# Peptides against a protein of PDB entry 3NZW, part 221

Target 1, 212 residues: chain A of PDB entry 3NZW
Amino acid sequence: TTTLAFRFQGGIIVAVDSRATAGNWVASQTVKKVIEINPFLLGTMAGGAADCQFWETWLGSQCRLHELREKERISVAAASKILSNLVYQYKGAGLSMGTMICGYTRKEGPTIYYVDSDGTRLKGDIFCVGSGQTFAYGVLDSNYKWDLSVEDALYLGKRSILAAAHRDAYSGGSVNLYHVTEDGWIYHGNHDVGELFWKVKEEEGSFNNVIG
Target 2, 222 residues: chain B of PDB entry 3NZW
Amino acid sequence: QFNPYGDNGGTILGIAGEDFAVLAGDTRNITDYSINSRYEPKVFDCGDNIVMSANGFAADGDALVKRFKNSVKWYHFDHNDKKLSINSAARNIQHLLYGKRFFPYYVHTIIAGLDEDGKGAVYSFDPVGSYEREQCRAGGAAASLIMPFLDNQVNFKNQYEPGTNGKVKKPLKYLSVEEVIKLVRDSFTSATERHIQVGDGLEILIVTKDGVRKEFYELKRD

## One batch from the design tools (peptide; made by RFdiffusion4, then SolubleMPNN)

Design b2_p25_7_s4 (from b2_p25_7, 15 letters changed)
Fold by OpenDDE base, seed 4:
Structure b2_p25_7_s4 (fold): chain B 212 residues (1-212), chain C 222 residues (1-222), chain A 25 residues (1-25)
Amino acid sequence: as target 1 above (212 residues)
Amino acid sequence: as target 2 above (222 residues)
Amino acid sequence: SAFDEAVASLKHLVPSNMRWELGLP
């Protein structure tokens, strides 16, 4: 798995692969590793598929309850705190989760929180999470600027996942790409890694370790 | 060492069509190298046009299916006999599975039916309740033998339009019920040849808007 | 009991050969 999120002048880019594994077996190439909690809030999944899917869906319910009760959308800080508190209650029980809660509120602006099953909760501008995170960081950190255009930022997110998919055996399938703005998240499609690889190789003249 | 789980082998397979879905399973039940039964059905009609199989440890599978059937019954009681949708069924099964997160059902679960638009639907689950909707899924002992075949024949993986030098993929299309049944039969006959835990009989449940139909075919008994 | 011990051992582990993983480092 490789998931990433970063803040820039145009909001937040979220990009994830879609591979699930069971040991050496590729269980699926089409897993949705982004949960759309509400039109303004996303959660990413890494770790145990069931742990992430179950509890982030639960989180969605909690966020909806907040909205109904308070007549206001939940903050990214509060949403991430709910999840963090939950996993803390299960600390030592064996949950496996590496998540990012990404969203936009008028109060906070574009915001990213990292939450994991070890009890860590971090606010930040750039996170890569998963077995392929170091490969993604290699590309992302080398090209990241706050002043990226939306187009360049989307490409950078996609390109970083592609790099990870190329080097990490546990990442692959496709890239799901999101742009989060003050008006909510926008889905920017599912990009098959195979097709994307050859396209990028041709256009950039990159991936020269592969002949074809 | 004490192991609370058994392994009863077998294989299951779900494929969604345009306006139908199938869920198939062999009827062999085995422990180690001993065949317990040559006809032990593992695919069940659960009502509301939902068919279900939980393959792996048969005791866990039976327990899970029973719990789900009860859930369907209670859903009717609580919601004035409203039909349980396939997506709601999937969510319910997730909760059943995840409720035993720390002592899981040792099963790979697949359900099949029609979605709210009348389209064929297949959902697959891991032992602890992660799930996704897919066009096809194989589970159980011979899943590793069958799934790549399904990737090629249902999802047309690695198939290209002739004359395009591999530049144009074969377009996705729905298969007819006859084509799907043929693929299922070919899958299980092939699996039976290469896996000792698969054989004896093949039961196929076909879900359409008109209900659930069952078909049975003999497999090798070796 | 042996069963209780086995169950206790499972509290931390899901069968690795069957559970779906979204890989972490």
Scores: peptide ipSAE 0.420, ipTM 0.836, DockQ to the pose 0.367
Fold by OpenDDE base, seed 2:
Structure b2_p25_7_s4 (fold): chain B 212 residues (1-212), chain C 222 residues (1-222), chain A 25 residues (1-25)
Amino acid sequence: as target 1 above (212 residues)
Amino acid sequence: as target 2 above (222 residues)
Amino acid sequence: SAFDEAVASLKHLVPSNMRWELGLP
């Protein structure tokens, strides 16, 4: 798995692969590792598929309850704290989660929190999470700038996941790409890694470790 | 060391068509290397046009299916006999599975039916309740043999248009019920040849808007 | 009970061959 999110002048880019594994078995190439909690809030999934899927879905319900009760959208800080508190209660039970809660509220602006099953909760501008995270960081950190255009930022997110998919055996399938703005998240499609790889290789002259 | 789980073998397979879905399973039940039964159905009509199978440890599978069937009944009671949608069924099953997260059902669960638009739907679950809607899924002993075949024949993976030098992929299209049944039969026939835990009989449940139909085919008994 | 203790020991033992994982480092 490789998931990433980063803040830039245009909001937040979220990009994830879609591979799930069971040991050496590729269980799926089409897993949705982004949960759309609400139109302004996303969660990413890494770790145990069931743990992430179950509790992030639960989180969505809690966020909706908050909105109904408080007549206001939940903050990214509060949403991430709910999840953090939950996993902390299960500390030592064996949950496996590496998540990013990404969203935009008027109060907070574009915001990213990292939350894992160890109880860590971090606010930050750039996170890569998963077995392929180091590969993604390699590309992302090398090209990241706050002043990226939306187009360049989207490409950078996609390209970083592609790099990870290329090097990490546990990452692959496709890239799901999101742009989060003040108006909410926008889905920027599913990009098959195979097709994307050859396209990028040709256009960039990159991935020269593979002979076409 | 304490091991509460058994393995009763078998294989299951779901494929979604345009306006139908199929869920198939062999009827062999084994323990270790002994055949317990040559005809033990493991694919069930659960009502509301939902078929379900939970393959692996049969005791766990049966328990899960029973719990789901009960959930269907309760849903009707609580919602004025409203039909349970396949997506809601999937969510319910997730909760059943994850409720035992720390002592999970040792099963691979697949359900099949029609979505609210009348399109074929297949959902697959891991033992602890992660789930995904897919066009096809194999589970159980021979899943590793069948799934790549399904990737090729249902999703047309690694197939290209002739004369394009591999540049144009074969377009996705829905298969007819007859084509799907053929694929299922071929899958299980092949699996039976290569896996000792698969064989004896093949039961296929076909879900359409008209209800659930069952078909049975003999498999090799070796 | 002995059974409960045994089950408790399984808390960390989701079947690795069957559970879906979204790989972590």
Scores: peptide ipSAE 0.427, ipTM 0.842, DockQ to the pose 0.363
Fold by OpenDDE base, seed 3:
Structure b2_p25_7_s4 (fold): chain B 212 residues (1-212), chain C 222 residues (1-222), chain A 25 residues (1-25)
Amino acid sequence: as target 1 above (212 residues)
Amino acid sequence: as target 2 above (222 residues)
Amino acid sequence: SAFDEAVASLKHLVPSNMRWELGLP
């Protein structure tokens, strides 16, 4: 798995692969590793598929309850804290989660929190999470600028996941790409890694370790 | 080491068509190398046009199916006999599975039916309740043999248009019920030849807008 | 109980080839 999120002048880019594995078995190439909690809030998934899917869906319900009770959308800080508190209660029980809660509120602006099953909760501008995270960081950090255009930022997110998919055996399938703005998240499609790889290789003249 | 789980073998397979879905399973039940039964159905009509199979440890599978059937019953009681949608069924099954997160059901679960638009739907679950809607899924003993075949024959993976030098992929299209049944039969026939835990009989449940139909075919009994 | 302890040890008894994972480092 490789998931990433970063803040830039145009909001937040979220990009994830879609491979699930069971040992050496490729269980799926089409897993949705982004949960759309509400029109302004996303969660990413790494770790146990069931743990992430179950508890982030639960988180969505808690966020909706907040909206109903408080007549206001939940903050990214509060949403991430709910999840953090939950996993903390299960600390030592064997949950496996590496998540990012990404969203926009008028109060906070574009915001990213990292939350994992160890109880860590971090606010930040750039996170890569998963077995392929170091490969993604290599590309992302080398090209990241706050002043990226939306187009360049989207490409950078996609390209970073592609790099990870190329090097990490546990990452692959496709890239799901999101742009989060003050108006909410925008889905920017599913990009098959195989097709994307050859396209990028041709256009960039990159991936020269592969002949073809 | 304490091991509360058994493995009763078998294989299951779901394929979604345009306006139908199928869920198939062999009827062999085995423990170790001993055949317990040559006809033990493991694919069930659960009502509301939902068919279900939980393959692996049969005791866990049966328990899960019974719990789901009970859930369907209570859903009707609580919601004025409203039909349970396939997506809601999937969510319910997730909760059943994850409710035993720390002592999981030792099963690979697949359900099939029609979505709210009348399109074929197949959902697959891991033992602890992660789930995904897919066009096809194999589960159980011979899943590793069948799934790559389904990738090729249902999703047309690694197939290209003739004369294009591998540059144009074969376009995706829905398969007819006859084509799907043929694929299912070929899959299980082939699996039976290569896996001792698969054989005896093949039961196929076909879900359409008109209800659930069952078909049965003999497999090798060796 | 011995059973409870045994069950607690089952956290890893579901074969890796059955449980879906989204790989972590």
Scores: peptide ipSAE 0.416, ipTM 0.830, DockQ to the pose 0.407; fails the geometry check
Fold by OpenDDE base, seed 5:
Structure b2_p25_7_s4 (fold): chain B 212 residues (1-212), chain C 222 residues (1-222), chain A 25 residues (1-25)
Amino acid sequence: as target 1 above (212 residues)
Amino acid sequence: as target 2 above (222 residues)
Amino acid sequence: SAFDEAVASLKHLVPSNMRWELGLP
């Protein structure tokens, strides 16, 4: 798995692969590793598929309950804290989760929190999470700047996941790409890694270690 | 050492068509190298046009299916005999599985039916309740033998239009029920040849808007 | 109970051959 999120002048980019594994077996190439909690809030998944899927869906329900009770959308800080508190209660039980909660509120602006099953909760501008995270960081850190255009930022997110999919055996399938703005998240499609690889190789003149 | 799990082998297979879905399973039940039964069905009609199989440790599978069937009954009671949708069924099964997160059911679960638009639907679950809707899924002992075949024949993976130098993929299309049944039969006959835990009989449940139809075919008995 | 203790000791032994993982480092 490789997931990433980063803040820039145009909001937040979220990009993830879609491979799931069971040991050396490719269980699926089409897993949705982003949960759309509400029109302004996303969660990413890494670790145990069931742990992430179950508890992030539960988180969505808690966020909806907050909206109904308080008559306003939950903050990204509060949403991430709910999840953090939950995993803390299960600390030592064996949950496996590496998540990012990404969203926009008027009071916070574009915001990213990292939450994992060890009880860590961090606010930040850039996170890569998963077995392929170091490969993604290699590309992302080398090209990141706050002043990226939306187009360049989307490409950078997609390109970073592609790099990880290329080098990490546990990452692949496709890239799911999101842009979070003041108006909410925008889905920017599913990009098959096989097709994307050859396209990028041709356009950039990159991946020259692979015979084309 | 305490080991609460057994392995009864077998294989299951689900394929979604345009307006139908199929869930199939062999009828062999085995422990180690000993055949316990040559006819022990593992695919079940659960009502509301939902068919279900939980393959692996048979005791866990049976328990899970019974719990789900009971859930369907309670759903009708609580919701004025409303039909349980396939997506709601999938969510319910996730909760059943994850409720035993720290002592899981040792099974690979597949359900099949029609979605609310009348389209074929297959959902697959891991032992602890992660799930995904897919066009096809093989589970159990011979899943590794069958799944690549399904990738090629259902999803047309690695197939290209002739004369395009591999630049144009074969377009996706729905398969007919006859084509799907043929694929299922070919899958299980092939799996039976290569895996000792698969054989004896093949039971296929076909879900359409008209209900559930059952077909049975003999497999090798070696 | 002895059973509960045995089960507790196995809580980390989720069926690895069938469990879907979204790989972590």
Scores: peptide ipSAE 0.412, ipTM 0.826, DockQ to the pose 0.367

Design b2_p25_8_s1 (from b2_p25_8, 14 letters changed)
Fold by OpenDDE base, seed 5:
Structure b2_p25_8_s1 (fold): chain B 212 residues (1-212), chain C 222 residues (1-222), chain A 25 residues (1-25)
Amino acid sequence: as target 1 above (212 residues)
Amino acid sequence: as target 2 above (222 residues)
Amino acid sequence: MQLSSYTGAFAVRKVGRFLDPSILK
């Protein structure tokens, strides 16, 4: 798995692969590793598929309850704290979760929190999470700047996941791409790695380690 | 050390069509190298046009299916006999599985039916409740033998239009019920040849808007 | 029995290398 999220002048980019594995077995190439919690809030999945899927869906319910009770959308800080508190209660039980909670509120602006099953909760501008995270960081860090255009930022997110899919055997399938703004998240499609790789190679003149 | 889990072998397979879905399973039940039964059905009609199989440890599978059937019953009681949708069923099964997250059901679960638009639907679950809607899925002992075949024949993976130098993929299209049944039969006959835990009989449940139909075919009894 | 050796009932879906398959044993 490779997931990433980063803040820039245009909001937040979220990009993830879609491969699930069971040992050496490719269990699926089409897993949705972004959970759309609400129109303004996204969760990413790394680790145990069931743990992430179950509890992030649960988180969505908690966020909805907050909205109903408080008549206001939940903050990204509060949403991530709910999840963090939950996993902390299960600390030692064997949950496996590496998640990013990404959203945009008027109060906070574009916000990313990393939450994992070890009890870590971090706010930050750039996170890559998963077995391919280091490969993604290599590309992302080399090209990141705050002043990226939306187009360039989307491409950078997609390109970083592609790099990880190329090098990490546990990442692949496709790239799911999101842009989060004040108006909510926008889905920017599913990009099959099998096609995307060759397109990028041709357009960039990159990946020269692979013969076309 | 006590091991509470067994492995009863077998294989199951789901394929969604345009306006139908199939869920198939062999009828062999085995422990280690001993055949317990040559006809032990593992694919069930659960009502509301939903078919279900939980393959692996049979005791866990049976328990899970019974719990789901009970869930369907109570859903009717609580919601004025409303039909349980396949997507809601999938969510419910996730909760059943994840409710035992720390002592999981040793099963690979597949359900099949029609979605709310009348389109064929197949959902697959891991032992702890992660689930995904898919066009096809094999589970159980011979899943590793069958799944690549399904990738090729249902989703047309690695198939290209002739004369395009591999630049144009074979277009996706729905398969007819006859084509799907043929694929299922070929899958299980092939799996039976290569896996000792698969064989004896094949039961196929076909879900359409008109209900659930069952078909049975003999497999090798070796 | 190594759960990682199975692709059926004993295979837990992983999105990364974070889950210990032993959770099922």
Scores: peptide ipSAE 0.211, ipTM 0.793, DockQ to the pose 0.074
Fold by OpenDDE base, seed 2:
Structure b2_p25_8_s1 (fold): chain B 212 residues (1-212), chain C 222 residues (1-222), chain A 25 residues (1-25)
Amino acid sequence: as target 1 above (212 residues)
Amino acid sequence: as target 2 above (222 residues)
Amino acid sequence: MQLSSYTGAFAVRKVGRFLDPSILK
């Protein structure tokens, strides 16, 4: 798995691969590793698929309850804290979760929190999470700047996941791409790695470790 | 060390069509290297045009199916006999599975039906309740043998238009019920040849807007 | 009961390992 999120002048880019595994078995190439918690919040999945899927869906319910009770959308900080508190209660029980909670509220602006099953909760501008995270960081860190255009930022997110998919055996399938703004998230499509790889290779003259 | 789980073998397979869905399973039940039964159905009509199978440890599978059937019953009681949608059923099953997250049902679960638009739907679950909607899924003993075949024949993976030098993929299209049944039969006949835990009989449940139909085919008994 | 002790042929789906990003920053 490779997931990433980063803040930039245009909001947040979220990009993830879609491969799930069970040991050496490719369980799926089409897993949705971005959970759309609500129109304004995204959660990413790394680790146990069920743990992430179940609890991030649960988180969505908690966020909705907050909105109903408080008559205001929940903050990204609060949403991530709810999840963090939950997983901390299960500390030692064997949950496996590496998640990013991403959103854009008027109060906070574009916001990313990393939350994992060890109880770590971090606010930051750039996170890559998963077995392919180091590959993604290699591309992302090399090209990241705050002033990226939306188009360039989207491409960078996509390109970083592609790099990870290329090098990490546990990442692949497709790239799911999101742009988060104050108005909510926008889905920017599913990009098959097979097709994307060759396209990028041709256009960039990259991936020269592979002969076409 | 004590192992609370058994393995009763078998294989299941779901394929979604345009306006139908199929869930199939062999009827062999084994323990270790002994055949317990040559006809023990493991694919069930659960009502509301939902078919379900939980393949692996049969005791766990049966328990899960019973719980789901009961859930369907109570859904009707609580919601004025409203039909349970396939997506809601999937969510319900997730909760059933994840409720035993720390002592899981030792099964691979697949359900099939029609979505609210009348399109074929297949959902697959891991033992602890992760799920996704797919066009096809194999589960059980011979899943590793069948799934690549389905990738190729249902989703047309690695197929290209002739004369395009591999530049144009074969377009995706829905398969007819007849085509799907052929694929299912070929899958199970092939699996039976290569896996000792698969064989004896093949039961196929076909879900359409008109209800659930069952078909049965003999498999090798060796 | 640890889940990892009882996976075998019915392994749970995983979406990869993760590392604490704090150690990489």
Scores: peptide ipSAE 0.231, ipTM 0.801, DockQ to the pose 0.059
Fold by OpenDDE base, seed 4:
Structure b2_p25_8_s1 (fold): chain B 212 residues (1-212), chain C 222 residues (1-222), chain A 25 residues (1-25)
Amino acid sequence: as target 1 above (212 residues)
Amino acid sequence: as target 2 above (222 residues)
Amino acid sequence: MQLSSYTGAFAVRKVGRFLDPSILK
């Protein structure tokens, strides 16, 4: 798995692969590793698929309850804290979760929190999470700027996942791409890694370790 | 050392069509190298045009299916006999599975039916309740033998239009019920040849808007 | 209880690992 999220002048880019594995077995190439918590919040999945899917869906319910009670959209900080508190209660029980909670509120601006089952909760500008995270960081860190255009930022997210998919055996399938703004998240498509690889190779003149 | 789980073998397979879905399973039940039964159905009509199979440890599978059937019953009681949708069924099954997150049902679960638009739907679950809607899924002992075949024949993976030098993929299209049944039969006959835990009989449940139909075919009994 | 990574009925779906916090600096 490779998931990433980063803040920039235009909001947040979220990009993830879609491969699930069970040991050496490719269980699926089409897993949705972005959970659409609500129209304004995204959660990402790393670790145990069931743990992330179950609890991030649960989180969505908690966020909805907040909105009903408070007559206001929940903050990213509060949403991530709810999840963090939940996993803390299960600390030591064997949950496996590495998630990013991403959103854009007026009070916070574009915001990313990393939450994992080890008890870590971090706010930051750039996160890559998963077995392919270091590969993604290699591309992302080398090209990241706050002032990226939306187009360039989307490409950078996609390109970083592609790099990870190329080098990490546990990442692949497709790239799911999101742009998060104050108005909510926008889905920017599913990009098959096989097709994307050859396109990028041709256009960039990259991936020269592969002949073809 | 005590192991609470058994492995009863078998294989199941789901394929979604345009306006139908199929869930099939062999009827062999085995422990280690001993055949317990040559006809023990593991694919069930659960009502509301939902068919279900939980393959692996048969005791866990039976328990899960019974719980789901009961869930359907209570859903009707609580919601004025409203039909349970396939997506809601999937969510319910997730909760059944995840409720035993720390002592899981030792099964691979597949359900099939029609979505709210009348399109064929197949959902697959891991033992702890992660689920995904897919066009096809094999589960159980011979899943590793069948799934790549389905990738190629249902989703047309690695197939290209002739004369395009591999630049144009074969377009996705729905298969007819007859074509799907052929693929299912070929899958199981092939799996039976190469896996000792698969064989004896093949039961296929076909879900359409008109209800659930069952077909049975003999497999090798060796 | 831990489940086998065996393909099929006993396989739990995995989607990678966690963040190394040290990489943030």
Scores: peptide ipSAE 0.225, ipTM 0.799, DockQ to the pose 0.053
Fold by OpenDDE base, seed 1:
Structure b2_p25_8_s1 (fold): chain B 212 residues (1-212), chain C 222 residues (1-222), chain A 25 residues (1-25)
Amino acid sequence: as target 1 above (212 residues)
Amino acid sequence: as target 2 above (222 residues)
Amino acid sequence: MQLSSYTGAFAVRKVGRFLDPSILK
C-alpha cells in the first residue's frame, strides 16, 4: 500500500493506490483506500483492510452524530482524536491501522492528521503511509512546494503514487486521487497504473529502467 | 497448541452480469485428503433475492450463513417486511464478521444478487469483514487457480484488440447468462483436475429479477 | 487469537504494512 496526503496553497491532495494482498497473493487490485467520511473529511487506509474499513466507517457515524448534536461540522482535530482514542483502547489487541484523516474546516483550514494503531497521532503538512511510502516521499519531497498550482499538485500526488507502485510489490492497481478544499473534497478519478505508467514515461521521459 | 479451525476445502465463484448474478460452488466436503461428502451444498438462498456462500471451515461457514438468515428475518420484522438490499446485506455481513474480529470465522464469504437498479452484484469478504463489490470473485481452495482465469475471461485482462500492437485493450462488456455458466463450468472442471479438494458436483445459483434458479452439474469424482 | 496466526487461502486482506512517518521528519 501507498497512501499520501499533503497541504499546499490550494488545499489538500490525497492520493492512494488500490492493491490489497494476502501474503504473496494479490487479493484485489480495486480496493477503495479512501473512505469518504463526509463531504469535507477523508480517511485513508493502510494495514488491515477490515480494521481500517470498519473503524473509519464507524468514525463517519461518530462525525455525523457530532454534527447533529453540536449543529456544526466536526473539526479534523476532533475527528482524528476520536479515531486515535478508539485505536488506543485496542492497543495490544492486534489492530493494524495506518490512517490519515484529511479535511477542511473554516476554523482549522486544510488539516491532515496521521493516526496509527500504535497510538501515534501527528499533525503535519506532508505524510506518506504504507509499504511504498519511502518511494512516494522520494518523488513528493523532490517536487513539493507550497505554491503549487492545483493542477501541478494533483499531478504530483498521482506521480508519487505511481513511483511507489512501480517499486513496491505491495502497491499497484490504480491511483485514486482527491482534492480537498474549503468547499469539500473533489474526486479526480481512478487512474490505472498500467496505462498511467506508459503515459508518464512517454511524456516525461522517465522510468528509463524499463524498456518499452 | 489447540487449533479450533478445520479446513473443509471446496471452491466458490461469483460473477455479476448486467441483470443477473451467479454464485457457484462445488459440493465436495473434505478433511485433509479424506472426502467427507460428495454432496454437501454450500451455496444458499437467503431470501430477498440474495445468495450466499462462506467457504473454508464448514462449521464457521454454516454458523455465519445461519446468522445472516436470521438477520434477514429480523430485518423484515423490524422494517415491515422491507426487502433487504444487497448493499445493506453486505454491510450487515461485515458486522457479523468483524464482531468476531479476534476469533474470526475461518471463511471466505461471497454474496450475489441484484442492486437497487436491477444490476448484477457480487460482494466478497475476507475473514474479518473487509468487503468490496466486484464483477467476479473466486474463493476457497482453488481460488488461486480460478481467479486469474476470471481476470482474463470476465474482465478481459491482458487482452487487446487485434492489429493494435497491444495498445488498445479489449473493451469491457457484460457477459450473457449462458456465457457466464460456461465460464463457471469450465472453471470448476479445470480446478477439479488440479485440486484434490474440488470435485464431485457443481451447484450454480442464478439470481434474476424473477428469483433464484438452481442448476447442478456433475464433476469428476476422483 | 492473533490474526498473524492465520495464513493460507483464508488470510485476511491487507493494504500493506506501514512505518511511523515521524521517523522521516
Scores: peptide ipSAE 0.223, ipTM 0.783, DockQ to the pose 0.059

